# Peptides against a protein of PDB entry 5Z08, part 309

Target 1, 168 residues: chain A of PDB entry 5Z08
Amino acid sequence: RQKDEWAKKTSSLMKQLDWFIGEHLGAMLAAEELGGPVVGELMEIDPDDLSAGFNAHGKLKKATSQPDLDRRQRRIDDIWGPQDEQGQAHKRKRGADEALAASAEMRDLIEQLMNKLVEAGGDNSATYVEIPRESAAARFLVRSKVAMFHPNDARRLRLVDFGRDLDD
Target 2, 222 residues: chain B of PDB entry 5Z08
Amino acid sequence: GLPRLIDAIEEASKIPAKRRQTPIKPTIEKLTTHLYTHGASPDSLLRLADLLTLRNHLDQASLAAITRNLYPSSTVSDEVVLRFIGALGHGQLKPTLALQALFLRWLVMVYHLLENPGVLGQVYGVLFDLLDTAAIRPQLCHLLALVTRRKHVRPFRIQAILTLSRQTGGDPNLTGLLRVFKNYYPEIIVGDATKGRASAFKHPDPQWRQHLDEIQQRRSEA

## One batch from the design tools (peptide; made by RFdiffusion4, then SolubleMPNN)

Design b2_p28_4_s2 (from b2_p28_4, 17 letters changed)
Fold by OpenDDE base, seed 1:
Structure b2_p28_4_s2 (fold): chain B 168 residues (1-168), chain C 222 residues (1-222), chain A 28 residues (1-28)
Amino acid sequence: as target 1 above (168 residues)
Amino acid sequence: as target 2 above (222 residues)
Amino acid sequence: MLDLFSPEEQLRLFIEEISELIAKQKKL
């Protein structure tokens, strides 16, 4: 009975985590990857706002009509196409796609980290996941203090073992 | 009464100081005087917690003055506690670290008035992971010393404190927290980290405690 | 409670609680 209750609670929390990643965290991670603010500096990023791009200071570009578009802004505008309705729709779609990609990366990374921790059976050397790059997702996990880089290799990431007990 | 003073401050908090028609300082002084004399009801505490923790146009001196006079006349709800906990850490929308230190000090001083002390145990991880923030560490360690139970003493947290203790040159507050952990698990090998000076986590303000007790006694007699 | 915490704090609370529950399930 108790085991079943814990299993149900675990499943519920995993669903809530998945929702949190998809509905909130993904857009913020995408913004960070695009050279925007660090996750948590801007709590409500509409995927549509991702399409507006970020200025040199990592702030959301208000569609200011002012011509002094810094070189980075031109590059963003060039990347995002013409300011016509069709171009805006393409920008919005791209922002949504980046948020989805960031969400998927975070989900996959958490899953790998959790699986490696379970598989290692207490061997800390076996708990590391190899990451292809230092992503916004990886940095976020470390800032969240749920993961740690290997002290000598920033391509290796491990989950903190929150489940370990001293009575074990 | 207190609700009308809070109303006026809430309205003023929405407006930049330069655009206010009337100075807010006299109203803040009336509020702090009222709080000192009568304390704050649970409803008033919640409203004041919002004013203190949410980004608004109130100046830091006013926020600090309110916090220093934030005497509960009754209990402190979980909601009030969580507002203060949510305001901790780094972020553009969070209060200054100086105010956060005052909030943590306040939580220590009113810990015995919490409706549910277990609420702090539920957010233990949030508190614990702020230990690297030097500006709030003294008050944070004191609060953690009160909140810590056997279930919170985990290998990863022991290792985290030991690592941070080495990095800080043996912060007495971290040493004090490690001693609290060792009280639950005497077998914890802390090495030289516990041989150093430890904080005793004494009450931060005995005069404030005495005045709080006087306010609380008046409620029990009413 | 989720609206009161930073994204980092929210993620940590989820991962910690999930990890504890998984560990409890393995001990049984």
Scores: peptide ipSAE 0.555, ipTM 0.782, DockQ to the pose 0.801
Fold by OpenDDE base, seed 3:
Structure b2_p28_4_s2 (fold): chain B 168 residues (1-168), chain C 222 residues (1-222), chain A 28 residues (1-28)
Amino acid sequence: as target 1 above (168 residues)
Amino acid sequence: as target 2 above (222 residues)
Amino acid sequence: MLDLFSPEEQLRLFIEEISELIAKQKKL
């Protein structure tokens, strides 16, 4: 009975986590990857707003007409194509695709980190996941104090062992 | 009554100070006087928690004055507690660290009036991970000392406090929290981190406590 | 509860609680 209750609660929490990543966190991670605000500075980022790009201060560019598009903004504009209706639709789609990609990366990274911790059987050296790059997802996990980089290798990330008990 | 004063402050909080037709200070003074005399009901506490924790156009002095006079007339709900906990830490939408320290002090002083003290235990991780924020650490350690149970004393948290204690040169509040942990697990090796003077976590304001007790007694007689 | 905490705090609460539940299930 107790094991079944814990299993049900675990499943419920995993579903809530998946929803949180997909519906809330993914857009914020995508914004950070695009040179926008750090996750948590703007709690609600519409994926459609990702298409407007970010200024040098990480603020959403309001559609202000001013010509001095900094080089980074030109790259964003080059990525986003002409301002026609088709270009706007393509921009919205690309923002949505980036949010989906960021969500998928976060889900995969959490899964790998959890699996490695379980597989290591208490060996801290075996708990590290190799990451291809320092992504917004990886940085977010570290800022959240959920994960830690290897002290000598920023490409190695491990999950904090929250499950370990002193009564074990 | 108190609800009308809160209504007026809520409306004023939506408007920048420079655009207000009437000064808000007299209304804040009436509110704080009322709170000092009668305390706040659970419903009023929730509304005041929103005013204190949500970004609005109220000045820091007014927010601090409300917080210093935030006497509960009865119990403190989980919802009120969670509003204050959610307001802690760094972020553009969060209150100033000075105001957060006042919130933590308030939670310490009203801890015995919580409807469910277990709610703080559920968000223990949120509180614990803010220990690196020096500006709120004294009040945070005091609150954690009240909230900590055996289930919260985990290897990773012990290591985190030990590391932070070394980094801070042995903050007395961290040493005090480590002693609380050691009460649950006497076998914890704290090394040199416990050799320093620990905070005793005494009540932060005895006069405030006495006045709170007077407000609470009047309700029991009514 | 989701709207009250930062994304970092929210993620931490999820991972901590899930990890504790998994550990409890492995002991049984």
Scores: peptide ipSAE 0.555, ipTM 0.782, DockQ to the pose 0.796; fails the geometry check
Fold by OpenDDE base, seed 4:
Structure b2_p28_4_s2 (fold): chain B 168 residues (1-168), chain C 222 residues (1-222), chain A 28 residues (1-28)
Amino acid sequence: as target 1 above (168 residues)
Amino acid sequence: as target 2 above (222 residues)
Amino acid sequence: MLDLFSPEEQLRLFIEEISELIAKQKKL
């Protein structure tokens, strides 16, 4: 009975978290990835607004010419391309796609981090997830104090063990 | 009455000081005088919490004056508490850290009047994760010392305090909080972090407490 | 409550609570 109640509550919270990621966080993460404001500086970013570009206060960091940044800059330039109606529709779609992608990345990263923590069985060395890059999602998790980078390797991220009890 | 004063201040808060037709200071003084004399009802507290926590055009001195006179005449609702907690930390829409410190001080001073003290326990993580914010740390540690229960004393939080204590050179407020943790788990190895001076978390303002008690007594007589 | 807290704070609350519940479920 108690286990079932906890399982139901866990499922409910996971659904709420999924909703939070998809409906709110994804757009903000996408904005940060696109060189917009850091997540939380602008609480309500419409995915459609991602396509409209960040105003002068959301300093689009000039994507430095890293090849991956060039692809992103091309995506940004493609998102920021000519303001014809078709271009705006494509921009809106791309903004929505970037928000969806950011949401998916965050969901996947959280899942990996949680799974790795569970699998490690208390071995802190085994709790690290390898991340391909320092993403907005990864940075957000660290700023949120839910994850930590490995002290010697910024490509390794682990979840904070919130479930550990002193009575264990 | 108090509601009319709040109405006037709410309207004034929407307008930049330079564009106000009338100075707000006399109205703030009337409000603070009224609050000092009679306290604030739950409804008035909520409205004042909004004025204090939401970004508006009120000056910091006025906000601080209201906060210093924010005597509850009754209980403090969860909603009021959560407004103040939500206003904590860094952000463009959040109040200044100086004002946040006053809010935390206020929460400490009215903690015994909370309708549900457990509400702070529910947001314990939010409070705890603000410990790195030096400007609010003293009052935050005091509030956490009141709020902390056995369930909140977790290995990751112990480690976080220990790390922050080392980084701060042994902040006495963190040492005080660690002592609170040790009261629940005496076996916690804190090393040298607890050998230092710890804050005693004394009441921040005994005169304010006495005046609050006088206001609260009037409620019991009614 | 979601409207009162930063995204960081909201995420922490979710992850902390979920993690605690998972841990409780494993102990049984």
Scores: peptide ipSAE 0.554, ipTM 0.780, DockQ to the pose 0.815
Fold by OpenDDE base, seed 5:
Structure b2_p28_4_s2 (fold): chain B 168 residues (1-168), chain C 222 residues (1-222), chain A 28 residues (1-28)
Amino acid sequence: as target 1 above (168 residues)
Amino acid sequence: as target 2 above (222 residues)
Amino acid sequence: MLDLFSPEEQLRLFIEEISELIAKQKKL
């Protein structure tokens, strides 16, 4: 009975987490990956606002054409700059696709981290997941105090063991 | 009355100071005088918590003055508590760290008036993860010392405090919090981190406490 | 509650609570 209640609560929380990642966090992660603000600096990034691009300071560009944009910023502006109605639709779609990709990456990374922690059976050396790059998702997990990088290898990430008890 | 003063401040908070037709300072002074004399009802506390925690056009001195005079006339609801907890940490929409320190101090001073002290235990992790923020750490450790129960004392939190204690050169507030943890688990090996000076977590403002008690007593006699 | 906390705080609350529940389920 109690085990079933805990299982139901776990399932409910996982669904809420999935919703949070998909509906709220994904767009912010995508913005950070695109050189936008760090997740949490802008609480409400409308996916439509992602299409406006970010300046060198990670602020949403308002449409003022200042000429001295570096090559990286030009590429962002080429991706996100004012295009015709078709170009704006393609940009909105691309922003949505990036948010979906970021959401999927975060879900997968959390799942891998949780699975490795369970599989390790208390061996901290076996809890590390190899990440291909320091992504916005990985950085976010570390900032959230949910994960930690290996001290000697930034490509190795582990979940904090929240389940460990002193009575164990 | 207090609700009308809050109405006027809420409306003024929507407008930049340079665009206000009337100065807000006289209304803030009336509000703080009223709060000092009568305290705030639960409904008024919620409205004031929103004014203090939500980004608006009120100046920091006004926000600090309201917070220093935020005497509850009765109990403090979970909703009010959660508004203040949600306002903690770094973020563009969050209050200044100086104001956050005042909120934490306030929560310590009104802890005995919480309708449900357990609400702070539910958000314990949020509070705990802010310990690396030096500007709020003293008040945060004091609040955590009140809130901590056996269930919160976990290996990862012990390790986190120990690590942070080493990084800070043995912050007395962290040492105090580790002693609280050790009260629940005497077997915790805290090493040299607890041998240093620890904060005693004394009441931060005895005069404020006395005045609060006077306000609370008047309610019980009415 | 979700609107009160930063994304970092919210994620941590989820992961911490889920992890604790999983650990409790394994002990039974």
Scores: peptide ipSAE 0.555, ipTM 0.781, DockQ to the pose 0.802

Design b2_p28_4_s3 (from b2_p28_4, 15 letters changed)
Fold by OpenDDE base, seed 1:
Structure b2_p28_4_s3 (fold): chain B 168 residues (1-168), chain C 222 residues (1-222), chain A 28 residues (1-28)
Amino acid sequence: as target 1 above (168 residues)
Amino acid sequence: as target 2 above (222 residues)
Amino acid sequence: MLDLFSPEEQLRLFIEQISENIAKLRKL
């Protein structure tokens, strides 16, 4: 009875996490990977806005070019902004694809981290996941204080064991 | 030989200084002399990287002395690089910031000997996120200046440097790094707050470089 | 509720709660 309740609650939380990753976090992660703001600086990123690119300040390019922007700032905005109207649809699709890819990467990384923590049975050496690169997803997990790098290997990431602090 | 010296130091590193039967200093001196004369093989470098980066009972002076004499006789593996990168930042298990600065300086000085320079590009974010740490910033900016490619120059990183430059009153190392970014994107407006002197990122130790070149040359002749 | 927490805080809360629940499930 109690086990079933905890299992249901855990399943519900996993579904909520999956939704959070897909509906909110993925676009923000994609924005960071594309050279936009760090996750959390811009809370609401429409995947369609990812196609607009980011200004030198990491802000979404507003469609209204302020006429008084220094020619250099305009050029930066042009480099990071949408170029051609026909390219906008391709860029929008690319933005959506990047958000999906970022969501998938985050899901997979969290799953691997959780699985390794479970499998390790308390052995900290066995809890590390090897990451191929320093991704926005990996950085976000570390910033969230949910994961930590190996003290001697920046390609190894482990989940923080929040369950241990309850037993001590 | 070098392996036996490393063995002795590894064993001594497990024991608190007050509980050691023999002083470690003479063994450290022998090690540093050997390293100065012959350099370290890739295998020896890995073992020494572990001694330098893992929490042990070696004193800071000994660790610094080893680091200052850490001449590679050959290439530097990804594994060795990652040991030093993983040792960076704040944490109870991490080396002191002073030692981390020496590691970053070492990475700058041996950058041309990396088996895969791309490894540093893969951990670029880890390095970049440490720019707020003032104690390591000079060497970190120098390393980032070497590692930075177009793919790393992103709007959020440009903004992060600009913001940190303002917060630090225009640290010349940050201005130097921003200048490197500007080489990839000339359009980067270095605002008035960054009009300070940029670091030129000169080689940290020309004598160390010359001695490294002599060690490397002896390997090519053998 | 999502508007009250940073994404970092939200993720942390999820992972903490999931981890706690898994730990509790292992003890049962």
Scores: peptide ipSAE 0.479, ipTM 0.418, DockQ to the pose 0.224; fails the geometry check
Fold by OpenDDE base, seed 3:
Structure b2_p28_4_s3 (fold): chain B 168 residues (1-168), chain C 222 residues (1-222), chain A 28 residues (1-28)
Amino acid sequence: as target 1 above (168 residues)
Amino acid sequence: as target 2 above (222 residues)
Amino acid sequence: MLDLFSPEEQLRLFIEQISENIAKLRKL
């Protein structure tokens, strides 16, 4: 009975976390990766708005006039093709794809971090996950105080052991 | 009555000060006088919590004046508590750290009136992770000292306090919080971090407490 | 509750609670 209640509660929390990553966090992570605002500075980023690009201050460029497109915005525009209706649809789709990719990266990273902590059996040296790059996802986990980089290797990340008890 | 004063302030909060036809200060003074005399009902507390925590066009002096007079006439709901907790920390949408310190002080002073003190225990991690924010640390440690239970005293939190205590040169508030942890687990080795004057976490405003007790007593007699 | 906290705070709450539940499940 108690085991089933804890299992149901854990499953519910995992579903809520998955929803949070997919519906909110993914777009914000994608925006940060694209040189937008840091996660949490701009709430409720529409994936479609990712296609507008960001100014040097990380603000969404409103469709202001052509001339002062900074080099980064030109690269974004070059990646997204012509400003026709098809080009706008392709831009919106790309923003959605970036949000999905960021969500998938975050889910995978959390899963790996949790699995490594479980497998390590209390050995802190075995809890590190190797990350291919310092992603927005990795930075977010560290800013969240959920994960820590290895002091000598920024490619190694570990989860904080929240489950450890003094009554163990 | 109080609802009409809140309505007027809510409408004024939507408009930049330079565009208001009528100065809001007289209405704020009427509100704070009413709160001082009668306190706020649970419904009024929720509306005032929104005005205090959400980004609007109210000036910092007005927000601070409301917070200093935010006497509950009865209990404080979980929803009101969570509004104030959600307003803590760094961010462009969050209140100033000075106002956050007033919110934490308020939560300490009304802790005994919470409908469910357990709500603060559920968000314990949010509060704990703000200990590095020096501007709110004194009030935050006091609130954590009230909220802490055996279940919150974890190895990672002990290590975090010890590390932060070393980094701050032994902040008395952190030493005080670590003593609270040691009350649940006497075996915790705190080393030199407990060698020093700890904060006693005394009531931050005895006059405010006395006035709150008078407001609460009037309600029990009505 | 989700709309009240920063994304960082929300993630911490999820991961902390999930980790605690997993640890309890392993002891049962």
Scores: peptide ipSAE 0.556, ipTM 0.784, DockQ to the pose 0.787; fails the geometry check
Fold by OpenDDE base, seed 4:
Structure b2_p28_4_s3 (fold): chain B 168 residues (1-168), chain C 222 residues (1-222), chain A 28 residues (1-28)
Amino acid sequence: as target 1 above (168 residues)
Amino acid sequence: as target 2 above (222 residues)
Amino acid sequence: MLDLFSPEEQLRLFIEQISENIAKLRKL
């Protein structure tokens, strides 16, 4: 009985988190990855508007054509490229796709972080997830004080153990 | 009455100071005088909380003057509390840190008038994670000292305070908060972080408290 | 409440609550 109530509450919160990531956070993360404002500086970014550019306050970093730029960054030139008529519909779709991709990345990263924390069984050394890059998602988790980088390795991220009790 | 003064200020808040037909300062002075004399009803508190926390064209001196005279005539609702909590932290839409410090001070001074003190416990994490913001830390630690319960004293928060205490050279407000934590868990190893000077979290303004009590007494007689 | 808090604050509240609930579930 108690277990079922806690399971239902947890499931409800996970659904709300998933909704929050998908409906709000994903677009903001995508905007940050695209060289827009840092998450939270501009609230209510429409994914369809991600392709339209950021105002003078969200300095779009000009996509430096660095060959090693992440596939997302390479797409910036395509998103911000010349507005051909066919390009606008493709741009809107691309903005939505980037928001979806950012949402998926955040969901996956949170899941990995939570799973590692559970699997570690209290061993802090085993709680780290390897991240391929310092993404907007990773930075956001750290700014949110939900995650921490390894002190000696910025590619290793761990979840803060909010569930640990002193009565344990 | 107070509602009409709030109406005038709300309308003026939508307009840049340079474009206002009439100076707002006399209306602010009337408002603050009224608040000092009679306090604010729950409805007026909510409207004033919106004026204080939402980005508008009111000047910082006016906002500070309203906050300093924000005497509740009755209770403080969860909605009013959450408006002030939501206004804390960094961001372009957030009030200045100086004004946020006044809000936290206000919450400390009216804590005993909250309809549901538990609301602050629900947003404990929001408050706690602002401890690195030096400008609001004194009032924030005081509020956290009032709000903290056993359930909030967690290993990660202990470690966070200890780390921040080291980084700040032993901020007395953090030391005070650690002592509050240790009251719930005496076994907490805080090391030298608690041996330093701690804030006593005394009432921020005894005169303000006395005046609040006078306003609250008038409510009980009515 | 979501409209009152920053995205960082909102995420933290979710993760904290979820983590606490998971920890409680593991003890049961």
Scores: peptide ipSAE 0.554, ipTM 0.781, DockQ to the pose 0.814
Fold by OpenDDE base, seed 5:
Structure b2_p28_4_s3 (fold): chain B 168 residues (1-168), chain C 222 residues (1-222), chain A 28 residues (1-28)
Amino acid sequence: as target 1 above (168 residues)
Amino acid sequence: as target 2 above (222 residues)
Amino acid sequence: MLDLFSPEEQLRLFIEQISENIAKLRKL
């Protein structure tokens, strides 16, 4: 009985977390990966607004035609295609795809981190997940104080052990 | 009455100061005078919490003046508490750190009037993870000292405070919080981090407390 | 509650609660 109640509560929280990642966090992570604002600086990024790209200061470029588009911004604009209706539709679709990819990366990373912590059985050296790159997802977990990089290797990330008790 | 003053300030808060037809300062002064004399009802507290925590066009001096006069005439609801907790930390939409320090000080001073003190325990992690923010750390440690229960004293939090204490050269507020932790687990090895000067977490404003007690007494007699 | 906290704060609350619940489940 008690075990089933705790399992249900845990499952409910995991579903809420999954929803939070998909509906809110994914777009913000995608924006950060694209050179936009750091997650949390803009609370509501419409995935459609991701298509506008970001200036060198991480602010959404309003569609003002200023010609001195830095080479990096041209590449973003080239990647996002011409400003015609078809180009805007492709941009919106790409923004949605990037948000989905960022959500999937975050979910997978959290799952790996949690699994490694469980498998390690209290050995902190065994809790590290190897990450291919310092992604927006990895940085976000560290800023959230949920994860920590290995002090000597930024490719190794571990979950904070929130479950450890002093009565253990 | 107080609701009409709040209405006027809410409407003014939507408009940049340069575009307002009338100065808001006289209305703020009327509000703060009313709050000082009568306190705020639960409903008024919620509305004022929104004005204080949501990004609007009110100036920092006005927000600080409201916060310094935010005497509850009754209890403080969970919703009011959560508005102030949600306003803490870094972010473009969050209040200034100076205003956040006033909110934390306010929560300390009204802690005994919370309808459910347990609400702060539910958001303990949010509060705890802001300890690296130097500007709010003194008031934050004081609030955490009130809120901390045995269930919050975890190995990762002990290690986090110890690490931060070393990084800050032994902040007295962190030392004070570690002593609170040690009260729940006397066996915690805190090393040299507790040998230093610790904050005693005394009431931050005795005059404010006395005035609050006078406001609360008038309501019990009515 | 979700609209009151930063994304970082919200994620932390979820992970902390989930981790605590998992730890409790393992003891049962």
Scores: peptide ipSAE 0.555, ipTM 0.783, DockQ to the pose 0.807; fails the geometry check

